# Peptides against a protein of PDB entry 4Y8H: the designs that were tried, part 7

Target 1, 196 residues: chain A of PDB entry 4Y8H
Amino acid sequence: TSIMAVTFKDGVILGADSRTTTGAYIANRVTDKLTRVHDKIWCCRSGSAADTQAIADIVQYHLELYTSQYGTPSTETAASVFKELCYENKDNLTAGIIVAGYDDKNKGEVYTIPLGGSVHKLPYAIAGSGSTFIYGYCDKNFRENMSKEETVDFIKHSLSQAIKWDGSSGGVIRMVVLTAAGVERLIFYPDEYEQL

## One batch from the design tools (peptide; made by RFdiffusion4, then SolubleMPNN)

Design b1_p9_1_s3 (from b1_p9_1 with T6L F9V)
Fold by OpenDDE base, seed 2:
Structure b1_p9_1_s3 (fold): chain B 196 residues (1-196), chain A 9 residues (1-9)
Amino acid sequence: as target 1 above (196 residues)
Amino acid sequence: RPTSTLPFV
């Protein structure tokens, strides 16, 4: 897996490859690793497919319950729910999660929750087996308050490089854009991003 | 690893 989330001037963009593997077998070439837990709070999933799906389902339930009682949760609240699940069950989970969300008060926010269930708020985060190949590129090229187009290009180039080297990553690049204007899903195919 | 045969993302 290669996943990332990047804050920018108007909000946040999540990005992911789409490969699921079972051993050496590519079980799914078009997996959706970008998962909605609330209207404008989403996550990127890495690790066990079953574990990360279960965690996201539980978080979605908790945030729905929260909303019914208190109104729209913050991204920080969502990250806290993820953290509680990942930390308290760390002995039985293989899950790396990036939580990203937008609200009018806090704008775009990114929280990374690696194995073990720690929480780190960052202007951008990368994770998954492919992320190891792009730390240098991302550090060199990330800028705060980029435009939407600049951020899409940054994510596309970053994930393209990760996919190039990581056998566990591949397929399409999916993105979710979270802004005041709403939610937008993007998809980019190998014929485009392999040429970058 | 028995878990390595499970689906991973």
Scores: peptide ipSAE 0.488, ipTM 0.814, DockQ to the pose 0.190; fails the geometry check
Fold by OpenDDE base, seed 5:
Structure b1_p9_1_s3 (fold): chain B 196 residues (1-196), chain A 9 residues (1-9)
Amino acid sequence: as target 1 above (196 residues)
Amino acid sequence: RPTSTLPFV
């Protein structure tokens, strides 16, 4: 897996490859690793497909309950729910999660939750087996308050490089854009991003 | 404990 989330001028963008593997076999080449847990709070999933799906489902439930009682949760609240699940169940889970969301008060926010269940708020985050190959590129090329187009290009180039070297990553690049204007899904195919 | 032969993302 290669996943990332990037804050930018107008909000946040999540990005992911689309490969699911079972051992050396590519079980699914068009997986959706970008999962909604609230209207404008989403996550990127890495690790066990079953574990990450279960975690996201539970978080979605908790955020629905939260909304009914207190109103729309913040991205930080969502990250806290993820953390509680991942940390308290770490012995039975293989999951790396990036939480990203937008609201009018806090704008775009990113929280990364690696295997141990710790939480780290960052201006951008990368994770998954493919992220190892792009730390240098991302650090050099990330800028705060980029435009939507600049951020899409940054994510596209980053994930393209990760996919190039990581056997566990591949397929299409999916993105979700979260802003005041709404939610937008993007998809980019190998014929385009392999040439970058 | 998790099994590596299960589907992974």
Scores: peptide ipSAE 0.486, ipTM 0.822, DockQ to the pose 0.200; fails the geometry check
Fold by OpenDDE base, seed 3:
Structure b1_p9_1_s3 (fold): chain B 196 residues (1-196), chain A 9 residues (1-9)
Amino acid sequence: as target 1 above (196 residues)
Amino acid sequence: RPTSTLPFV
């Protein structure tokens, strides 16, 4: 897996490859690793497919319950729910999650939750087996308050490099853009991103 | 502990 989320001037963009593996077998070449837990709060999933799906489903339920009682949750609240699940069940889970969301008060926010269940708020985050290949590139090329187009290009180039070197990553690049204007899904195919 | 035969993302 290669996943990332990047804050920018208008909100946040999540990005992911689309490969699911079972051992050496590619079980699914068009997986959607970008999962909605609330209207403008999404996550990137890495690790066990079953574990990360279960975690996201539970978080979605909690946020629905929260909304019915208190109104729209913050991205920080969502990250806290993910953290509780990941940390308290760490002995039985293999999950690396990036939580990203937009609201009018906090704008775009990113929280990364690695295997141990710690939480780190960052301007941008990368994770998954492919992320190891792009730490240097991302650090050098990330800028705060980029435009939508600049951010899409940054994510596309980053994930393209991760996919190129990581056998556990591949397929299409999916993105989700979260802004005041709403939610937008993007998809980029190998014929495009392999040439970058 | 998950096994390598299970799906991973």
Scores: peptide ipSAE 0.478, ipTM 0.816, DockQ to the pose 0.195; fails the geometry check
Fold by OpenDDE base, seed 4:
Structure b1_p9_1_s3 (fold): chain B 196 residues (1-196), chain A 9 residues (1-9)
Amino acid sequence: as target 1 above (196 residues)
Amino acid sequence: RPTSTLPFV
């Protein structure tokens, strides 16, 4: 897996490859690793497919309950729910999660939750087996307050490089854009991103 | 290797 989330001028963008593997086999070429837990709070999933799906389902339930009682949760609240599940069950989970969300007060926010269940708030985050290949590129090229188009290009170039070298990453590049204007899904195919 | 045959993302 290669996943990332990037804050920018108008919000946050999540990005992911689409490969699921079972041993040496590619079990699914078009997996959706970008999962909604609230209207404008989403996550990127890495690790066990079953574990990460279960965690996201539980978080979605908790945020729906929260909304009915208190109104729209913050991204920080969502990250806290993920943290509680990942930390308390760390001996039985293989899960790396990036939480990203938008609200009018805090704008775009990113929280990364690696193996072990710690939480780190960052301007941008990368994770998954492919992320090891792009730490240098991302650090050199990330800028705060980029435009939407600049951020899409940054994610596309970053994930393209990760996919090039990581056998566990591939397929399409999916993105989710979270802003005041709403939610937008993007998809980019190998014929486009492999030539970057 | 019990987990090696499970799906991973």
Scores: peptide ipSAE 0.493, ipTM 0.811, DockQ to the pose 0.180; fails the geometry check

Design b1_p9_1_s4 (from b1_p9_1 with T6E)
Fold by OpenDDE base, seed 5:
Structure b1_p9_1_s4 (fold): chain B 196 residues (1-196), chain A 9 residues (1-9)
Amino acid sequence: as target 1 above (196 residues)
Amino acid sequence: RPTSTEPFF
């Protein structure tokens, strides 16, 4: 897996490859690793497909309950729910999660939750087996308050490089854009991103 | 714990 989330001028963009493997076998080449837990709070999933889906389902439930009682939760609140689940169950989970969300008060925010269930707030985050190949590229090319187009290009180039070297990553590049204007899904195919 | 046949991202 290669996943990332990037804060930018107008909000935040999540990105992911689409490969699922069972051992050396590619089980699914068009997986959706970008999962909604609230209208403008989403996550990127790496590790066990079953574990991460279960966690995301539980978080979605908690945030729906929260909304009915207190109104729209913050991205920080969502990250806290993820953290509690990942930390308390760390002996039985293989899950790496990036939480990203937008609200009018806090704008775009990113929280990364690696194995073990720690939580780290960052301007951008990368994770998954492919991320090891792009730490240098991302650090060199990330800038705060990029435009939407600049951020899409940054994510596309980053994930393209990760996919190039990571056998566990591949397929299409999916993105979710979260802004005041709403939610937008993007998809990019190998014929485009392999040329970068 | 995860098994060798479990789907992974």
Scores: peptide ipSAE 0.359, ipTM 0.803, DockQ to the pose 0.190; fails the geometry check
Fold by OpenDDE base, seed 1:
Structure b1_p9_1_s4 (fold): chain B 196 residues (1-196), chain A 9 residues (1-9)
Amino acid sequence: as target 1 above (196 residues)
Amino acid sequence: RPTSTEPFF
């Protein structure tokens, strides 16, 4: 897996490859690893498909309950729920999660929750087996307050490189853009991103 | 720990 989330001028963009493997077999080439837990709070999933799905489902439920009682949760609140689940169950989970969300007060925020259940708030985060290949590229090319287009290109180039090197990554590049204007899903196919 | 047959991202 190659996943990332990037804060930018108008909010945050999540990105992911789409490969799921079982052993050496590519079980699904068009997986959606970008999962909604609230209207404008999403996550990127790496690790066990089952574990991460279960965690996301539980978080989604908790955030719905939260909303019914208190109104729209913050991204930090969502990250806290993820953290509680991932940390308290770390012995039985293989899950790496990036939580990203937008609200008018906090704008775009990114929280990364690696194996073990620690939580780290960052301007951008990368994770998954492919991320190891793009730390240098991302560090060199990330800038705060990029435009939407710049951020899309940054993610596209980053994930393209990760996919190129990581056998566990591939397929399409999916993105979710979270801004005041709403939610937008993007998809980029190999014929495009492999040229980069 | 995931099994070798467990779908993995």
Scores: peptide ipSAE 0.363, ipTM 0.807, DockQ to the pose 0.195; fails the geometry check
Fold by OpenDDE base, seed 3:
Structure b1_p9_1_s4 (fold): chain B 196 residues (1-196), chain A 9 residues (1-9)
Amino acid sequence: as target 1 above (196 residues)
Amino acid sequence: RPTSTEPFF
């Protein structure tokens, strides 16, 4: 897996490859690793497909309950729910999650939750087996307050490089854009991103 | 830990 989330001028963009493996085999070429837990709070999933789906389902339920009682949760609140589940069950889970969301007060925010269940707020985050290949590239090329187009290009180039070297990553590049204007899904195919 | 047949990202 290669996943990332990047804050930018107008909000946040999540990105992911689409490969699922079963042992040595590619089980699914077009997996959706970008999962909605609230209208403008989404996550990137890495690790066990079953574990991360279960966690995301539980978080989505809790955020729906929260909304009915208190109104729209913050991205920080969502990250806290993920953290509690991942940390308390860390011995029985294989899950790496990036939580990203937008609201008018805090704008775009990114929280990364690695295997141990710690939580870290960052201007951008990368994770998954492919992320090891792009730490240098991302650090060199990330800038705060990029435009939407600049951020899409940054994610596309980053994930393209990760996929190029990581056998566990591949397929299409999916993105979700979260801004005041709404939610937008993007998809980019190998014929485009392999040429970058 | 995941099994060899468990789908993995």
Scores: peptide ipSAE 0.343, ipTM 0.796, DockQ to the pose 0.183
Fold by OpenDDE base, seed 4:
Structure b1_p9_1_s4 (fold): chain B 196 residues (1-196), chain A 9 residues (1-9)
Amino acid sequence: as target 1 above (196 residues)
Amino acid sequence: RPTSTEPFF
């Protein structure tokens, strides 16, 4: 997996490859690793497909309950719920999660939750087996307060490189854009991103 | 925990 989330001028963009493997085989070429847990709070998933789906489902439930009682949760609150689940169940989970969300007060925020259930707030985060190949590129090219277009390009180039080198990553690049304007899904195919 | 038959990404 190659996943990332990037804060930018107007909010945050999540990105992911789409490969699922079973052992040495590609089980699914077009997996959706970007998962909604609230209207404008989403996550990128890496690790066990089943584990991460279960966690996301539970978080979604908790956030709906939270909303009914207290109103729209912050991205930090969502990250805290993820953390609690991942940390308390660390012996039974293989899950790496990036939580990203937008609200008017905090704008775009990114929280990364690696194995073990620690939580780290960052301007942008990368994770998954492919992320190891793009730390240098991302560090060099990330800028705060990019435009939407600049951020899409940054993610596209970053994930393209990760996919290029990581055998566990591939397929399409999916993105989710979270801003005041709403939620937008993007998809980019190999014919486009492989040439970058 | 992960097995060779478990879907993973």
Scores: peptide ipSAE 0.346, ipTM 0.802, DockQ to the pose 0.192; fails the geometry check

Design b1_p9_5_s1 (from b1_p9_5, 4 letters changed)
Fold by OpenDDE base, seed 3:
Structure b1_p9_5_s1 (fold): chain B 196 residues (1-196), chain A 9 residues (1-9)
Amino acid sequence: as target 1 above (196 residues)
Amino acid sequence: GSSSVPERV
């Protein structure tokens, strides 16, 4: 898996590959690793497919309850719910999560929750087995307050590089754009990103 | 079978 989330001028963009593995094999299943937990709060998932799906489902449930009682939760609130679940179940879970969201007050925000259940707020985050190959690239090329187009290109190039080197990453590159204007899903195919 | 093997992402 190669996943990332990047804050930019107008909000935040999440990105992910789609490859799934089963044991020592690449599975035929195409996985959507970008998961909605609220209207404009999403997450990137890495690790156990079952574990990360279960966590995201539970978070979505909690945020629905929260909304019914208090109104729309902040991205920080969502991250805290993820953190609690990942930390309390760290002995039984294999889950790496990036939480990203947009609201009018806080704009785009990114929280990374690695194995162990710590939480870190960052301008951008990368995770998954492919992330180790692109720390240098991302550090050199990330800028704050990029345009939407610049951010899409940054994510596309970053994940393309991760996929080149990580056998556990591949397939399509999916993105979710969260802004005041709403939610937009993007998809890029190998014929495009492999040439970058 | 293959359906019994855990999947990873």
Scores: peptide ipSAE 0.529, ipTM 0.815, DockQ to the pose 0.633; fails the geometry check
Fold by OpenDDE base, seed 2:
Structure b1_p9_5_s1 (fold): chain B 196 residues (1-196), chain A 9 residues (1-9)
Amino acid sequence: as target 1 above (196 residues)
Amino acid sequence: GSSSVPERV
């Protein structure tokens, strides 16, 4: 897996490859690793497919309950729920999660939750087996307050490089854009990003 | 089959 989330001037963009594996085999070429837990709070999933799906489902439920009682949760609140689940069950989970969300007060925010259940707020985050290949590239090319187009290109180039070197990553590149204007899903195919 | 090994993302 190669996943990332990047804050930019108008919000945040999540990105992911789409390969799911079972041992040495590709189980799914077009997996959706970008999962909605609230209208404008989403996550990127890495690790056990079952574990990360279960965690996301539980978080979605908690955020729906939260909304019914208190109104729209902040991205920080969502990250806290993820953190509690991942930390409390760390002995039985293999999950790396990036939480990203947008609201009018805090704008775009990114929280990374690696194995063990710690939580780190960052301007951008990368994770998954492919992320090890692109730390240098991302550090060199990330800029704060990029435009939407610049951010899409940054994510596309980053994940393209990760996919190139990580056998556990591949397929299409999916993105979710979260801004005041709403939610937008993007998809990019190998014929495009392999040439970058 | 493939179900014998957990899926990973």
Scores: peptide ipSAE 0.533, ipTM 0.817, DockQ to the pose 0.757; fails the geometry check
Fold by OpenDDE base, seed 5:
Structure b1_p9_5_s1 (fold): chain B 196 residues (1-196), chain A 9 residues (1-9)
Amino acid sequence: as target 1 above (196 residues)
Amino acid sequence: GSSSVPERV
């Protein structure tokens, strides 16, 4: 897996590859690793498919309950719910999560929750087995307050590089753009990003 | 746990 989330001028963009593995083998499945937990709060998932799906489902439930009682939760609140679940269940879960969201007050925010259940707020985050190959690239090329187009290109190039080197990453590149204007899903196929 | 889950992402 190669996943990332990047804050930019107008909000935040999440990105992910789509490869799934079964043991040492690549599964013939195109997985959507970008999961909605609230209207403009999403997450990137890495690790156990079942574990990460379960966590996201529980968070979605909690955020719906929160909304009914208190109004729209902040991204920080969502990250806190993820953190509690990941930390309290760390002995039974294999999950790496990046939480990203947009609201008018806080704009785009990114929280990374690695194995163990710690939480870190960052301007951008990368995770998954492919991330090890692109720490240098991302650090070199990330800029704050990029445009939407610049951010899409940054994510596309980053994940393309990760996929080139990580056998556990591949397939399509999916993105979710969260801004004041709403939610937008993007998809890029190998014939495009392999040329980068 | 991870040992009982066949697919990884």
Scores: peptide ipSAE 0.507, ipTM 0.809, DockQ to the pose 0.557; fails the geometry check
Fold by OpenDDE base, seed 1:
Structure b1_p9_5_s1 (fold): chain B 196 residues (1-196), chain A 9 residues (1-9)
Amino acid sequence: as target 1 above (196 residues)
Amino acid sequence: GSSSVPERV
């Protein structure tokens, strides 16, 4: 897996490859690793497919309950719910989660929750087995307050590089753009990103 | 078979 989330001038963009593996085999070439937990709060999933899906489902439930009682939760609140679940179950879970969301007060925010259940707020985050190959690239190329187009290109190039080197990453590159204007899904195919 | 091994993302 190669996943990332990047804050930019108008909000935040999540990105992911789409390969799911089972042992040495590719089980699914078009997996959606970008999972909605609230209207404008999403997560990137790495690790156990079952574990990360279960965690995301539980968080979605909690945020729906929260919304019914208190109104729209912040991204920080969502990250806190993820953190609590991941930390309390760290001995039984293999889950790396990046939480990203947009609201009018806080704008785009990114929280990374690696194995163990710690939480780190960052201007951008990368995770998954492919991330090890792109720390240098991302550090050199990330800038704060990029445009939407610059951010899409940054994510596309980053994940393309990760996919080139990580056998557990591949397929399409999916993105979710979260801004005041709404939610937008993007998809890029190998014929495009392999040429970068 | 492959289905006996958990899927990873």
Scores: peptide ipSAE 0.539, ipTM 0.820, DockQ to the pose 0.754; fails the geometry check

Design b1_p9_5_s2 (from b1_p9_5, 4 letters changed)
Fold by OpenDDE base, seed 3:
Structure b1_p9_5_s2 (fold): chain B 196 residues (1-196), chain A 9 residues (1-9)
Amino acid sequence: as target 1 above (196 residues)
Amino acid sequence: SSSSVPDVV
């Protein structure tokens, strides 16, 4: 898996590959690793497919309950719910989560929750088995307050590089753009990103 | 894909 989320001038963009593995095998199954937990709060998932899906489902439930009582939750609140679940279950959980969201007050925000259940707010985050190959590239090329197009390009190039080196990453590149204008899903296929 | 081996992402 290769996943990332990047804040930019108008909000935040999440990105992910789609490859699924089963043990030592590459499964003939494509996974959507970008998961909605609220209208403009999404997450990237790595690790156990079942575990991360369960966590995301629980978070979605809690955020729906929160909304009914208090109104729209902040991205920080969502990250806190993820953190509690990941920390509480850390002994029995294989999960790496990036939480990203947009609201008018805080704009785009990114929180990374690695194994162990710590939480870190960052201008951008990368995770998954492919992320180790692109720390240098991302550090060199990330800039704050990029345009949408620049950010899409940054994510596309980053994940393309991760996929090149990580056998556990591949398939399509999916993105979710969260801004004041709404939610936009993007998809890029191997023929286009492999040429980068 | 397999009931005995979990999927990983």
Scores: peptide ipSAE 0.476, ipTM 0.798, DockQ to the pose 0.625; fails the geometry check
Fold by OpenDDE base, seed 1:
Structure b1_p9_5_s2 (fold): chain B 196 residues (1-196), chain A 9 residues (1-9)
Amino acid sequence: as target 1 above (196 residues)
Amino acid sequence: SSSSVPDVV
């Protein structure tokens, strides 16, 4: 898996590959690793498909309860719920999660929750087995307050590089753009990003 | 995929 989330001028963009592995084999299944937990709060998932899906489902439930009582939760609140679940279950959980969201007050925010259940707020985050190959590239090329187009390009190039080196990453590149204007889903196919 | 072998992403 190669996943990332990047804050930019107008909000935040999440990105992910779609490859699924089963044991030592690459499965033919394409997985959507960008998961909605609230209207403009999403997460990137790496690790156990079942575990991360279960966590996201529980978070979605908690955020729905929160919304009914208090209104729209902040991204930080969502990250806190993820953190609690990941930390409490760290001994039996294989999950690397990036939480990203947008609201009018805080704009785009990114929280990374690696194995162990710590939480780190960052201007951008990368995770998954493919992320090891692109720390240098991302550090060199990330800029704060990029445009939407610049950010899409940054994520596309980053994940393309990760996929080139990581056998556990591949398929399509999915993105979710979260801004004041709403939610937009993007998809890019190998014929396009392999040429980068 | 097999139900006995977990999927990993």
Scores: peptide ipSAE 0.471, ipTM 0.799, DockQ to the pose 0.615; fails the geometry check
Fold by OpenDDE base, seed 2:
Structure b1_p9_5_s2 (fold): chain B 196 residues (1-196), chain A 9 residues (1-9)
Amino acid sequence: as target 1 above (196 residues)
Amino acid sequence: SSSSVPDVV
């Protein structure tokens, strides 16, 4: 897996490859690793498919309950729920999660929750087996307050490089854009990003 | 999917 989330001028963009593996086999070429837990709070999933799906489902439930009582939760609140689940169950889970969200007060925010259940707020985050190949590239090329187009290109180039080197990553590149204007899903195919 | 080998993302 190669996943990332990047804050930018107008909000935040999540990105992911789409490969699921079962041992040496590709089980799914077009997996959706970008998962909604609230209208404008999403996550990127890495690790056990079953574990990360279960965690996201539980978080979604808690955020729905939260909304009914207190109104729309902040991204920080969502990250806290993820953290509690991942930390308290770390002995039984294999999960790396990036939480990203947008609201009018805090704008775009990114929280990374690596294996073990710590939580870190960052301007951008990368994770998954492919991330090790692109730390240098991302550090060199990330800029704060990029445009939407610049951020899409940054994520596309980053994940393209990760996919080139990580056998556990591949397929399409999916993105979710979260801004005041709403939610937008993007998809990019190998014929495009392999040429970068 | 396999019951003996988990799916990994």
Scores: peptide ipSAE 0.488, ipTM 0.797, DockQ to the pose 0.737; fails the geometry check
Fold by OpenDDE base, seed 5:
Structure b1_p9_5_s2 (fold): chain B 196 residues (1-196), chain A 9 residues (1-9)
Amino acid sequence: as target 1 above (196 residues)
Amino acid sequence: SSSSVPDVV
């Protein structure tokens, strides 16, 4: 898996590959690793498909409950819920999560929650087995307050490089753009990103 | 996939 989330001028963009593995085998199954937990709060998932799906489902429930009582939760609140679940269940979970969201007050925010259940707020985050190959590239090329197009390009290039070197990453590149204008889903196919 | 081997992403 190669996943990332990047804050930019108008909000935040999440990105992910789609490859799934089963044991030592690469499965033909394509997985959507970008998961909605609230209207403009999403997460990137790595690790156990079942574990991360379960966590996301629980968070989604908590955030809906929160909304019914207090109004729209902040991204920080969502990250806190993820953190509590991941930390309290760390002995039984294989989960790496990046939480990203947009609201009018805080704009785009990214929180990374690696194994163990710590939480870190960052301008951008990368995770998954492919992330090890692109720390250098991302550090060199990330800029704050990029345009949407620049950010899409950055994510596309980053994940393309990760996929190139990580056998556990591949398939399509999906993105979710979260801004004041709403939610937009993007998809890029190997024929495009392999040429970068 | 086998039920004994979980999917990983």
Scores: peptide ipSAE 0.469, ipTM 0.795, DockQ to the pose 0.656; fails the geometry check

